# Peptides against a protein of PDB entry 6UG1: the designs that were tried, part 18

Target 1, 304 residues: chain A of PDB entry 6UG1
Amino acid sequence: SNEERKRRKYFHMLYLVCLMVHGFIRNEWINSKRLSRKLSNLVPEKVFELLHPQKDEELPLRSTRKLLDGLKKCMELWQKHWKITKKYDNVGLYMRTWKEIEMSANNKRKFKTLKRSDFLRAVSKGHGDPDISVQGFVAMLRACNVNARLIMSCQPPDFTNMKIDTSLNGNNAYKDMVKYPIFWCEVWDKFSKKWITVDPVNLKTIEQVRLHSKLAPKGVACCERNMLRYVIAYDRKYGCRDVTRRYAQWMNSKVRKRRITKDDFGEKWFRKVITALHHRKRTKIDDYEDQYFFQRDESEGIPD
Target 2, 301 residues: chain A of PDB entry 6UG1 as posed
Amino acid sequence: SNEERKRRKYFHMLYLVCLMVHGFIRNEWINSKRLSRKLSNLVPEKVFELLHPQKDEELPLRSTRKLLDGLKKCMELWQKHWKITKKYDNEGLYMRTWKEIEMSANNKRKFKTLKRSDFLRAVSKGHGDPDISVQGFVAMLRACNVNARLIMSCQPPDFTNMKIDTSLNAYKDMVKYPIFWCEVWDKFSKKWITVDPVNLKTIEQVRLHSKLAPKGVACCERNMLRYVIAYDRKYGCRDVTRRYAQWMNSKVRKRRITKDDFGEKWFRKVITALHHRKRTKIDDYEDQYFFRRDESEGIPD

## One batch from the design tools (peptide; aimed at target 1 F111)

Design b1_p12_8_s1 (made by RFdiffusion4, then SolubleMPNN; from b1_p12_8, 9 letters changed)
Fold by OpenDDE base, seed 4:
Structure b1_p12_8_s1 (fold): chain B 304 residues (1-304), chain A 12 residues (1-12)
Amino acid sequence: as target 1 above (304 residues)
Amino acid sequence: KLEEILRFLKFE
């Protein structure tokens, strides 16, 4: 019905705000001074120097290469620190079906909300789910004065899916779900004026994304619980930015159709949500990023 | 604005 379509749209909007607020809170928690002091001790001086290379005036690419090597070594150090990767409880922050949402509304499961203290302890011990691990990695980079962003791929229920039964079948559902991350890191390269993508936990990869990312879900089974629609960046200064354009090859042709921003009402609403979560002034880094997104929109074209 | 959203969502 038209009513059910409206209900699913509004529920998607509410759920998206909840997820984006969750990302904001986790981004605040990883700014903990107590955690920062502990995690800085994991990074030896030689690796710290690679994270902070001098500008090579002859070839800025040499400085970028040092930063990339420093980030690689930080991933290796993080793997040594992290002792226990817990499975997600149920589906974690991956996308739920509409049927699962309706069933969960009836089940007042006491989700043990992870408190700030429990999170900080989990990161310090190296014990937790993959999301906690990624968030801890961002905290370690921030402890080393690296301009690292927490990236969250928000997975609200698909309001464009009007099927009554949206049950997912299959024994490999968990493996397919966790094939691609929900959280990752971005690091500002001041030499190239670009964000470097870092997945320290899942794919264990570093990318300089141009047209496509390895972190973008591929294949039907993987996309059932992980649809690239809302990739939100949280920086160390409480900035909040939509960075979906970086990771979406087909933003205009495919991704936009699955977003609330497909219409003017949704665009205006989503801009208000971003603005409410953005707690810093604009910087030249934002100008370079917006220029990159503009060039990516021009290069994709408008779908006919 | 964030606190209003948090209160509305019952995020303590």
Scores: peptide ipSAE 0.026, ipTM 0.718, DockQ to the pose 0.129
OpenDDE base, seeds 1, 2, 3, 5: peptide ipSAE 0.024, 0.026, 0.023, 0.025; ipTM 0.694, 0.712, 0.686, 0.714

Design b1_p12_8_s2 (made by RFdiffusion4, then SolubleMPNN; from b1_p12_8, 9 letters changed)
Fold by OpenDDE base, seed 2:
Structure b1_p12_8_s2 (fold): chain B 304 residues (1-304), chain A 12 residues (1-12)
Amino acid sequence: as target 1 above (304 residues)
Amino acid sequence: KLDEILKFLKFN
């Protein structure tokens, strides 16, 4: 019905706000001064120097290579720190089906919320799920004065799916679900004027994304619970930015159709949500990023 | 409804 379509759209919007607020809160928690002091001690001076290379005036690429090597070593150090990777409870922050949402609304389950103190303890001990691990890695880089963003791929239920039953087949569901991350890191490269993508936990990869990322879900099974639609960046200064364009090869042709921003009402609403979560002034880094997104929009073209 | 959604999301 038209009513069910409206209900799913509004529920998607509410769920998206909730996810974006969660990302904002986790981004605040990883700015903990107590955590920062502990995590900075994990990074030797020699690795810190690689994270902060001098500008090579002859070949700026050499400075970028040092930064990339420093980030690689930080990933290795993080693996040594992290002792226990817990499985997600159920599906974590991956996308739920409409059936799962309806069934959960009927179940008065007491959900345990992870308190800030428990999160900080988990990161400090190296015990937690992959999301906590990524968030802790961003905290470690920030402790080393690296301009690192927390990236969240927000997975609200698919309001474009109007099927009554949206049940997913169970057996391979967890492996396919966790194949691609929900949280990752971006690091600002001041030499190339670009964001470097870092997945320290799942794929254990560092990318200079041009047209596509390895972190973008591929294949039907992986996309069932991880649809690239809302990739939100949270910086150390409480900036909030939509960076979906970086990771979406087909933003205009495919991804936009599955976003609330497919219409003017949704675009205006989503901009209000971003603005409400964006707690800093614009910087030249935002100008370089917007220029890159513009070039990516021009290069994709308008879908026929 | 909102509290149930917030609870359901396990806003950790």
Scores: peptide ipSAE 0.028, ipTM 0.730, DockQ to the pose 0.266
OpenDDE base, seeds 1, 3, 4, 5: peptide ipSAE 0.027, 0.027, 0.026, 0.027; ipTM 0.691, 0.686, 0.717, 0.732; seed 1 fails the geometry check

Design b1_p12_8_s3 (made by RFdiffusion4, then SolubleMPNN; from b1_p12_8, 9 letters changed)
Fold by OpenDDE base, seed 5:
Formats: structure tokens, C-alpha cells, sequence
Structure b1_p12_8_s3 (fold): chain B 304 residues (1-304), chain A 12 residues (1-12)
């Protein structure tokens, strides 16, 4: 019905806000001074120097290469620190079906919300799910004065799915779900004027995204619980930015159709949510990022 | 507020 379509749209909006606020709170927790002091000790001076290379005036690419090597070594150090990767309870922050949401509404399950103290302990010990691990990695880079962002791929239920039964069949659902991350890192390269993408946990990859990312889910089974729609960046100064354009090859033709921003009302609403979570002034870094997004929009073209 | 909303939405 039209009523069910409206209900699913509004529920998607509410769910999206809650995910985005969750990301904001986790971004605040990883700024903990106590955690920062502990995690800085994981990074040797030689690796710190690679993270902060001098500007090579002859070949700026040499400075970028040092930063990339420093980030690779930080990823290796993080793997040594992280002792226990827990499975997600149920589906974690991956996308739920409408049936799962309805069945959940009927069951008063006591969810154990992870407290700030428990999170800081988990990161500090190297024990937790992949999301806690990525968040801790961002905290380690921030402890080394690196301009690292926490990235969250928000997975609200698909309001474009009007099927009554949205049950997912089969035992392989977890492996397909966790094939691509929900959380990752971005690091500002001051030499190339670009964000570097870092997945320290899942794919264990560092990339300079141009047209496509390895972190973008591919295949029907993976996209059932992980649809690239709302990739939100949280910086160390409490900036909040939509960076979906970086990771979406087909933003205009495919991704936009599955976003609340497909219409003017949804776009204006989503801009208000971003603005409410954005607590810093604009910087020249934002100008370079917006220029990159503009060039990506022009290169994709308008879908016919 | 957020914890209540997250509980209401059954987010962990």
C-alpha cells in the first residue's frame, strides 16, 4: 500500500539518523585521551616519522609513498595488537530485512548496549568485533597526530524493497555479509591533496580511490546486507561529511535511487542531519574533497 | 536519549 511505503520510508529515515548518531558517538569515544596515550605507545618513532614525512619539493610523490609505507606498518602493528576478533552478534550493524525488524518489534530482547568504558577496554586489550577493531585503529592513527577519519557505511533497511516477506535464505549469509566492511578509515594526504582509504581489518588494504574502491560491495549475496548508500566520514574535529561519491561508481544511475536523497524533500532532510552532526568550520581539505566529488559527478554523467 | 532510541530501534 501507499501507507506501507510511507511507513518504510520514515522508518528508514529514523534508522539512518540512529546509525549516523552511533557513528558520531563512536568517533567521540575514539578521541579519548586515556586511549590515545596507550595506543601511541604501539607506534615506534621510525613509523611515526613515516606518517609525518617532510615535503619533498622535487617529487611530492616520495612523501606520499612514505605516508603509505607508514600506514602499512601501522596496519601490521594493529594486527599484532588485535588478539581476538569476535563474530558479530546476529547481523551487527549490517542491513536487516523488514521481516527481521517486524519480528524484532514483537520480541522485547534486552540489547546490551556497549558502554564507553567497555569499548575503551575492548580496544585497549585488542578484543572485540571488526567494527571496534577499525575504530581502535583510527584512534591509534589520531594518537600519532594523523588526520584520520572514521568511515561508516550506514545500512538502514531498504525502503525501496516493498516485498512482504524479505527473509534471506541460507547458511552462507554471514560469510557473504562480512565479505565487505561497514567501518573503515580515511587518512588525509597533504601532498597529493586526497583522502587515502584504509581497511585495516577486513580486506587489509590501502587504496587511493579514483573511480572504484575494493570496499564497495559486489554481487547480489553481499549486497543483501551491505548496500553502499550512505558512507559517512567522522573526523577528529567532529566534522561529518557524506563521502558516498568516493566509493560509489554509479552514484547518479544506481545509488541515488536507493537513498532518501532521491527527491528534494529527502535531500533537504539529509542535509539537515549532516549539518546537525557537523561541529567544525569548513577547511581547504573540504574544498579539495568537494572538487574531487564534482569531477566524479561530471565523469559519471547524467543517467539516460 | 540515543540509548533509548537505539533500544527502541533494537540497535546493539
Amino acid sequence: as target 1 above (304 residues)
Amino acid sequence: KLEEILKFLKFE
Scores: peptide ipSAE 0.027, ipTM 0.728, DockQ to the pose 0.450
OpenDDE base, seeds 1, 2, 3, 4: peptide ipSAE 0.024, 0.023, 0.023, 0.026; ipTM 0.694, 0.687, 0.685, 0.725

Design b1_p12_8_s4 (made by RFdiffusion4, then SolubleMPNN; from b1_p12_8, 9 letters changed)
Fold by OpenDDE base, seed 1:
Structure b1_p12_8_s4 (fold): chain B 304 residues (1-304), chain A 12 residues (1-12)
Amino acid sequence: as target 1 above (304 residues)
Amino acid sequence: ELEEILRFLKFE
């Protein structure tokens, strides 16, 4: 019905806000001064120097190469620190079906929320789920004065799916679900004026995204619980930015139609949510990023 | 309802 379409749209919007607020809170927690002091001790001086290369005036690419090597070594150090990777409880922050949402509303499940103290202890010990691990990695880079962002791929229920039964086949579902991450890192390269993408936990990859990312879900089974629609960046100064354009090859033709921002009402609403979560002034880094997104929109063109 | 929730959350 039209009523059920409206209900699913509004529930999607509410769920998206809750996810974006969750990302904001986790980004605040990883700014903990106590955690920062502990995590800085994991990075030896030689690796710190690679993270902060001098500008090579003759060949700026040499400086970027040092930064990339430093980030690779940080990823290796993080793997040594992380002792226990827990599985997600149920589906974690991956996308739920409409049926799962309805069934969970009827079942008064006591959701245990992770407290800030428990999170800081988990990161400090190296014991937790992949999301906690990625968030801790961002905290370690920030402890080393690296301009690292926490990236979250928000997975609200698909309001464009009007099927009543949206049940998924159970057994292969977890492996396909966790094939691509929900959380990752971006690092600002001051030499190339670009964000470097770092997945320290799932794919264990570092990339300079041009047209497509390795972190973008591919294949029907993976996209059932991980649809790239809302990739939100949280920086160390409590900036909040939509960076979906970086990771979406087909933003205009494929992704936009699955977003609340497909219409003017949804675009205006989503801008209000971003603005409410954006707690810093604009910088030259934002100008370079917006220029890159503009060039990516022009290069994709208008879908026929 | 959603607008009221958003106002409560200070997103308006």
Scores: peptide ipSAE 0.027, ipTM 0.688, DockQ to the pose 0.064
OpenDDE base, seeds 2, 3, 4, 5: peptide ipSAE 0.025, 0.026, 0.026, 0.024; ipTM 0.709, 0.704, 0.720, 0.710

## One batch from the design tools (peptide; aimed at target 1 K272 L277)

Design b2_p13_1 (made by RFdiffusion4)
Pose (drawn by RFdiffusion4):
Order: structure tokens, then sequence, then C-alpha cells
Structure b2_p13_1 (pose): chain A 301 residues (1-169, 173-304), chain P 13 residues (1-13)
């Protein structure tokens, strides 16, 4: 019914707001001073110097390379620090079906509250699922004074799914691509470097294509790329989906609430509500990348 | 922040 259609659109907006805000608060917890000081001693002087390379006037590229080596070394040592990698209970933060949600609302059960202290304890011990692991990785980079963003792929239920059944055909297929990952700024190449230290264990300087965007019909059942939100050290919140969307204006726009005007205005209201800093020059360099990327997409196939 | 988000959702509703 048109009524259920409207409810799905609203609940989608509601769940999305909650997800984005959770990203905002979790990013705050990541900045914890007490935790940062402990995680910093995990980084040797050699790697620390690689993470803060000297300006190389003749060839800025060498500085970028040193940072990549440093990022690689950090990924490696984080693989060692993280001793216990859990499985997501049930579905984690991957996209759920309308049926699944309705049923979760029905069954109230008992839910162990988490809070901030428990999160900190888990990151210091090295015990958690991949989301906690990557988030902790970002906290470590920040304790080393690197401009590290936390990236979250918000996966609210699909408001474009009109079906009354909503049934699907696997765990391994869900976890192929991450919900959380990291970006680090390169002041030499003036670009954001994408880092996934937990799932794909890769570092990529995304230009026009990215390894992180999910592919194949089966894998996209639980992970439909729509809202890629970047949170930074100074409490910025930016929609970074353009970097990770091969067909943004075609494929992805149909799945976002921003397709109509009311939707875009509303979404902007939330981003602004979550962006608690003023514009820097880096924001401009990023907007320039997005503009060029927006103009190079062209006609679809 | 909470009141602002609530107002945004009330508008959407």
Amino acid sequence: as target 2 above (301 residues)
Amino acid sequence: LEEELEKILEEAE
C-alpha cells in the first residue's frame, strides 16, 4: 500500500539519522585522551617519522610514498595488536530486511548495554568485531597526530523496496566488504588516502575506482552503498559517497533519500547538524575532487 | 542537537 510505502520512507529517514548520529558519538569516543596516549606507544620512532614526513620540495611524491610505507606498517602492527576478532552477532550493522526489522520489534528479549567505558576497554585489550577493530585503528592514528577520518557506510533499510515478501538467498557474502574504514590526508598530493586495515587489508589512493565499493548481486543484499559518511578529528561530518560511487548520479541516486528535493534539503539539515567545525582549505581540495569526479561520470551504459 | 533532530523528524513526519 501507498501507506506502507510512506512508512518505509519515514522509518528509513529515522534509522538513517540514528545511524549517522551513532557515527558522530563513536567518533567522539575515538578521540578519548586516555586511550590515545596508551595506543601511541604502539608506534615506533621509525614508523612515526614515516607518518610525518619532511616536506620534499623537489619531488613531493617521495613524501607520499613514505606515508604509504608508514600506513602499511601500521596496518601490519595493528593486525598483531588485535588479538581477538569476533563475529558479528546476527547481522551487525549490515542492511536488514523489512521482515527482519518487523520481527525484531516484535521480540524484545534482553540486550546488554555497552557504553563508553566498555568500548575503551575492548580497544585497549584488542577484543572486538571488525567495526571495533577499525575504529580502534583510527584512534591509534589520531594519537600520532595524523588527520584520520572514520568512514561509515550507513546501511538503513531500503525505502525503495516495495515488496510485501522481502526474502533473500550467506554470512561469508555479507562480510565481503566493510561498513567501517579509514581515510588519511596526504598534504603532499592534497588527497585523501583510503585505508581498510581490518577487512581488505589494503591501502588505495582512490582516483576513479575503489576496491571497497561492493560488487555482485549476492553481496549487495546486505550492503547497498548509499551514504558514506566521514567523521574527522575536529568533529567534521562530510558526505564522501562520491569518492566510493562509480555511478553516483545514476545507480546510487535512486537508492538515496536525496533523489527528490525535500530529501536533499532534509539530508543537508542532518549533515550540518553533525558538522561542528568551520570550513578549512582541505574541504575545498576535497570539493574539487568531487566536482571533477562528478563531471567525469558521464552518460551511463 | 537532540532538539534540532527531533524538529527535523517532526517536519518529515

Design b2_p13_1_s1 (made by RFdiffusion4, then SolubleMPNN; from b2_p13_1, 4 letters changed)
Fold by OpenDDE base, seed 1:
Structure b2_p13_1_s1 (fold): chain B 304 residues (1-304), chain A 13 residues (1-13)
Amino acid sequence: as target 1 above (304 residues)
Amino acid sequence: LEEYLEKLLKEFE
């Protein structure tokens, strides 16, 4: 019905706000001065120097190579720090079906919310789920004065799915769900004027995204609980930006159709949500990023 | 709905 379509759209919007606020709160917790002092001690001076190379005036690419080597060594150090990777409870922050949401609403289960103190302890001990591990890695880079963003792929229920029963066949193995991350890192390269993508936990990869990312979910089974629609970046200065364009090859042709921003009302509403979570002034870094997104939109074209 | 969501955002600020 038209009423059920409206209900699912509104529930998607509410769920998306809750996810984006969750990302904001986790980004604040990452900025803990106590945690920063503890995590800076994991990075030896030689690795710190690689993270902060001098500008090579002859070949700026040499400075980028040093930064990439520093980030690789930080991933190795983080892997040594992290002792216990816990499985997600149920589906974690991956996408739920409409049936799972309805069943969960009927079951008044007390959701155990992780407190700030428990998060800081988990990161400090190296004991937690993959999301806590990625968030801790971003905290370690920030402790080394690296301009690192927390990236969150928000997974609200699919309001474009109008099926009555959206039960996934029980064979959607935990393995297919967790094949691609929900959280990762971006690092600003001041030499190339680009964001470097870092997945320290799941794929354990560093990439300079041009047209395609390794972190973009591929295959039907993986996309059932992880649809790339809302990739939100949280910086150390409490900036909030939609960076979906970086990771979406087909933003205009495919991704836009599954976003609330497919219509003018949804675009205006989503802009208000981003503005409410964006607590800093615009910088030259935002200008370079917007120029890159513009070039990516022009190169994709408008689908007929 | 916009006003409700704006109120929710303000409760988390």
Scores: peptide ipSAE 0.029, ipTM 0.690, DockQ to the pose 0.121
OpenDDE base, seeds 2, 3, 4, 5: peptide ipSAE 0.026, 0.026, 0.027, 0.027; ipTM 0.711, 0.706, 0.706, 0.721

Design b2_p13_1_s2 (made by RFdiffusion4, then SolubleMPNN; from b2_p13_1, 6 letters changed)
Fold by OpenDDE base, seed 3:
Structure b2_p13_1_s2 (fold): chain B 304 residues (1-304), chain A 13 residues (1-13)
Amino acid sequence: as target 1 above (304 residues)
Amino acid sequence: LEKYLEELLKEFE
């Protein structure tokens, strides 16, 4: 019905705001001065020097290579720090079906909300789910004065799915759900004027994304709980930016149709949400990023 | 806003 379509759109909007603020809160928590002092001690001086290479005036690419090597070593150090990776409770922040949402509304489960103190303890000990681990890795890089962003792929329920029964086929193993991350890191390369993508936990990869990312979900089973639609970047200065364009190969042709921003009302609404979460002034880094997104939109073209 | 959204997240978790 038209009413059910409106209801699902409303719940999608509400759920999206909740997820985006969860990302904002976690981004604030990882800025903890106490945590920063502890995590900086995990990074040896030689690795710190690689994270902060001198500008090579002859070949700026040499400086980028040092930064990439530093980030690789930071991933290795992080693996040594992280002792226990917990499974998600249920599906974590992966996408729920409409049926699961209706069933959860009926079952008032007492969710154990992770308090800030418990989060800081979990990161500090190296004990937690993959999301806590990624967030802790971003905190470690920030403790080393690296311009690292927390990236969140927000997974609100699919308002474009109008099926009554949205149950997943019973064979969607936990393994298929967690094949691609929900949280990852981006690091600013001041030499190439680009963001470097870092997944320290799931795929354990470093990418300089051009047209596509390995972090973009592929295959039916993986996309059931992880649809790339809203990739939000949270920086150390409480900036909030939509970076979906980086990770979406087919932003205009495919991804936009699954976003609230498919219409003018949804675009204006989503801009208000981003503005409410963006607590810093614009920088030259934002100019370089917007230029890159513009070039990616031109290169994709208008969907036929 | 954080409390309201934590409460909303609890309704969807």
Scores: peptide ipSAE 0.029, ipTM 0.719, DockQ to the pose 0.093
OpenDDE base, seeds 1, 2, 4, 5: peptide ipSAE 0.028, 0.025, 0.026, 0.028; ipTM 0.685, 0.705, 0.702, 0.716

Design b2_p13_1_s3 (made by RFdiffusion4, then SolubleMPNN; from b2_p13_1, 6 letters changed)
Fold by OpenDDE base, seed 3:
Structure b2_p13_1_s3 (fold): chain B 304 residues (1-304), chain A 13 residues (1-13)
Amino acid sequence: as target 1 above (304 residues)
Amino acid sequence: LAKELEELLKEFE
């Protein structure tokens, strides 16, 4: 019905705001001075120097290569620090079906919310789910004065799915769900004027995204609980930016149709949400990023 | 606002 369409759109909007605020809170927690002092000790001086290379005036690419090597070594150090990766109790922050949401509304499960103190302890010990691990990795890079962003792929329920029963067909193995991450890292390369993508936990990869990322979900089974629609970046200065364009190869043709921003009302609403979570002034880094997004929109073209 | 919205998420989890 038209009423059920409105209900699902409203619920998607509410769920999206809640996810975006969760990302904001986790981004605040990883700025903990106490955590920063502990995590800086995990990074040897030689690795710190690689993270902060001098500008090579002859070949700036040499400086980028040092930064990439430093980030690789940081991923290896992080794997040594992280002792226990917990499974998600259910689906974590992966996408729920409409049926699962209706069933959970009826069954008020007492979710044990992770307190800030418990989070800081989990990161310090290296014990937690993959999301806590990624968030801790971002905290370690920030402790080394690296301009690292926390990236969150927000997974609200699909308001474009109008099926009555939205049960997933078959045993979507936990493996298919977690094949692609929900959280990852971006690092600013001051030499190339680009963001470097880092997945320290799931795929254990470093990318300089051009047209597509390996972090973008591929295949039906993986996309059932992980649809790339809202990739939000949280920086160390409490900036909040939509960076979906980086990871979406087909933003205009495919991704936009699955976003609340498909219409002018949704675009204005979503811009208000981003503005409410963006607690810093604009910088030249934002100008370089917006220029990159513009070039990506022009290169994709308007879908026929 | 962030706590209120995290509480709202708990109602849907």
Scores: peptide ipSAE 0.029, ipTM 0.737, DockQ to the pose 0.099
OpenDDE base, seeds 1, 2, 4, 5: peptide ipSAE 0.028, 0.027, 0.028, 0.028; ipTM 0.730, 0.725, 0.740, 0.729

Design b2_p13_1_s4 (made by RFdiffusion4, then SolubleMPNN; from b2_p13_1 with E6Q A12F)
Fold by OpenDDE base, seed 1:
Structure b2_p13_1_s4 (fold): chain B 304 residues (1-304), chain A 13 residues (1-13)
Amino acid sequence: as target 1 above (304 residues)
Amino acid sequence: LEEELQKILEEFE
């Protein structure tokens, strides 16, 4: 019905706000001064120097290469620190079906909320799920004065799916779900004027995204619980930015149709949510990023 | 709908 379409759109919007606020809260927690002091001790001086290379005036690419080597060594150090990777409880923050949402509403299950103290303990011990591990890695880079963002791929239920039964039948559903991350890192390269993408936990990759990311879900089974629609960046100064354009090859033709921003009402609403979560002034880094997104929109063209 | 979602957002800040 038209009413059920409105209900699913409303529930998608509410769920998206809750996910974006969750990302904001986790970004505040990883700014903990107590955690920063502990995690800075994991990074040797030689690795710190690679993270902060001098500007090579002859070849700026040499400075970028040092930064990339420093980030690689930080991923290795982080793997040594992280002792226990827990599985997600159920589907974690991956996309739920409408049936799973209805069933969970009927079951008054006490959701165990992770407290700030428990999170800080988990990161300090190296014991937790992959999301806690990525968030801790961002905290370690920030402890080394690196301009690192926490990235979250928000997975609200698909309001474009009007099927009554959306149950997922499959023994490999968990493996396909966790094939691609929900949380990752971006690091600002001051030499190339670009964000470097870092997945320290899942794919263990560092990339400079041009047209395609390795972190973008591929294949029907992986996209059932991980649809690239809302990739939100949280910086160390409590900035909040939509960076979906970086990771979406087909933003205009495919991704936009599955976003709340497909219509003017949804665009205005989503802009208000981003503005509410954005607690810093605009910087020259935002200008370079917006210029890159503009060039990516022009290069994709208008979908036929 | 927008006003309701704004109130919800403000409750989480």
Scores: peptide ipSAE 0.028, ipTM 0.687, DockQ to the pose 0.126
OpenDDE base, seeds 2, 3, 4, 5: peptide ipSAE 0.024, 0.025, 0.026, 0.026; ipTM 0.715, 0.726, 0.711, 0.710

Design b2_p13_2 (made by RFdiffusion4)
Pose (drawn by RFdiffusion4):
Structure b2_p13_2 (pose): chain A 301 residues (1-169, 173-304), chain P 13 residues (1-13)
Amino acid sequence: as target 2 above (301 residues)
Amino acid sequence: PEELVEKLKEFLE
């Protein structure tokens, strides 16, 4: 019914707001001073110097390379620090079905509250699922004074799914691509470096294509790329989906609430509500990348 | 939807 269609659109908006705000608060917890000081001693002087390379006037590229080596070394040592990698209970934060949600609302059960202290304890011990692991990785980079963003792919239920049944054909297929990952600023190449230290264990300087965007019909059942939100040290919140969307204006727009005008205005209201800093020059360099990327997409196939 | 944004602003305060 048209009524159920409207409810799905609203609940989608509601669940999305909650997800984005959880990203905002989790990023706050990541900045915890007490935790940062402990995680900093995990980084040797050699790697620390690689994470803060000297300006190389003749060839800025060498500085970028040193940072990449540093990022690689950090990924490696984080693989060692993280001793226990749990499985997501049930579906984690991957996209759910309307049926699944309706049924979760029905069954109330018992849910162990988490809170901030428990999160900190888990990151310091090295116990957690991949989301906690990557989030902790970002906290470590921040304790070393690197401009690290936390990236979250918000996976609210699909408001474009009109079906009354909503059934699907696997765990391994869900976890093929991450919900959480990291970005780090390169002041030499003036670009954001994408880092996934937990799932794909890769570092990529995304230009026009990214390894992190999910592919194949089976894998996209639980992970439909729509809202890629970046949170930074100074409490910025930016929609970074353009970096990770091969067909943003075609394929992805149809799945976002921003397709109509009311949707874009509303989404902007939330982003602004979650962006608690003023514009820096880096924001401009990023907007320039996005503009060029937006103009290079062209006609679809 | 407007009420949702208002509630969000209140929450953030």

Design b2_p13_2_s1 (made by RFdiffusion4, then SolubleMPNN; from b2_p13_2, 9 letters changed)
Fold by OpenDDE base, seed 3:
Structure b2_p13_2_s1 (fold): chain B 304 residues (1-304), chain A 13 residues (1-13)
Amino acid sequence: as target 1 above (304 residues)
Amino acid sequence: MDKLLEELLKRLS
């Protein structure tokens, strides 16, 4: 019905706000001075120097290569630190079906919310789910004075899916779900004036995204619980930015149709949400990023 | 619902 379509749209909006607020809170927690002091000790001086290369005036690419090598070594150090990767409880922050939402509303499940103290302990010990691990990795880079962002792929229920039952069948459902991350890292390269994508946990990859990302879900089974629609960046200064354009090859043709921002009302509303979560002044880094997004929109063109 | 979402956003600002 038209009523059910409206209901699903509004529920999607509310769920999206809750996810974005969750990302904001986790981004605040990883700025903990206590955690920073502990995690800085994981990075030896030689790796710290690679993270902070001098500018090569002859070939700035040499400085970028040092930074990339430093980030690779940080991923290796993080793997040594991380002792226990817990499976997600149910689907974690991956996308729920409408049926699962209705069933969860009926079941007064006591969601055990992880407290800030428990999070800080989990990161310090190297024990937790993949999301906690990625968040801890961002905290380690920030402890080394690296301009690292926490990235969250927000997975609200698909308001464009009007099917009543979307039962996801199969023994591989968990493997397909976790094939691509929900959380990752971006690092500012001051030499190339670009964000570097880092997945320290899932794919264990460093990427300089041009047209497409390895982190973008591919294949029907993987997209059932992980649809790239809302990729939100949280920086160390409490900035909040929509960076979906970086990871979406087909933003205009495909991704926009699955977003609340497909109409003017949704665009204005989503801009209000971003503004409410953006607690810093604009910087030249934002100018370079917006220029990159503009060039990506022009290069994609208008969908036929 | 739009008013509730706007109110929630005002509490986040």
Scores: peptide ipSAE 0.028, ipTM 0.711, DockQ to the pose 0.491
OpenDDE base, seeds 1, 2, 4, 5: peptide ipSAE 0.027, 0.026, 0.027, 0.027; ipTM 0.735, 0.711, 0.734, 0.713

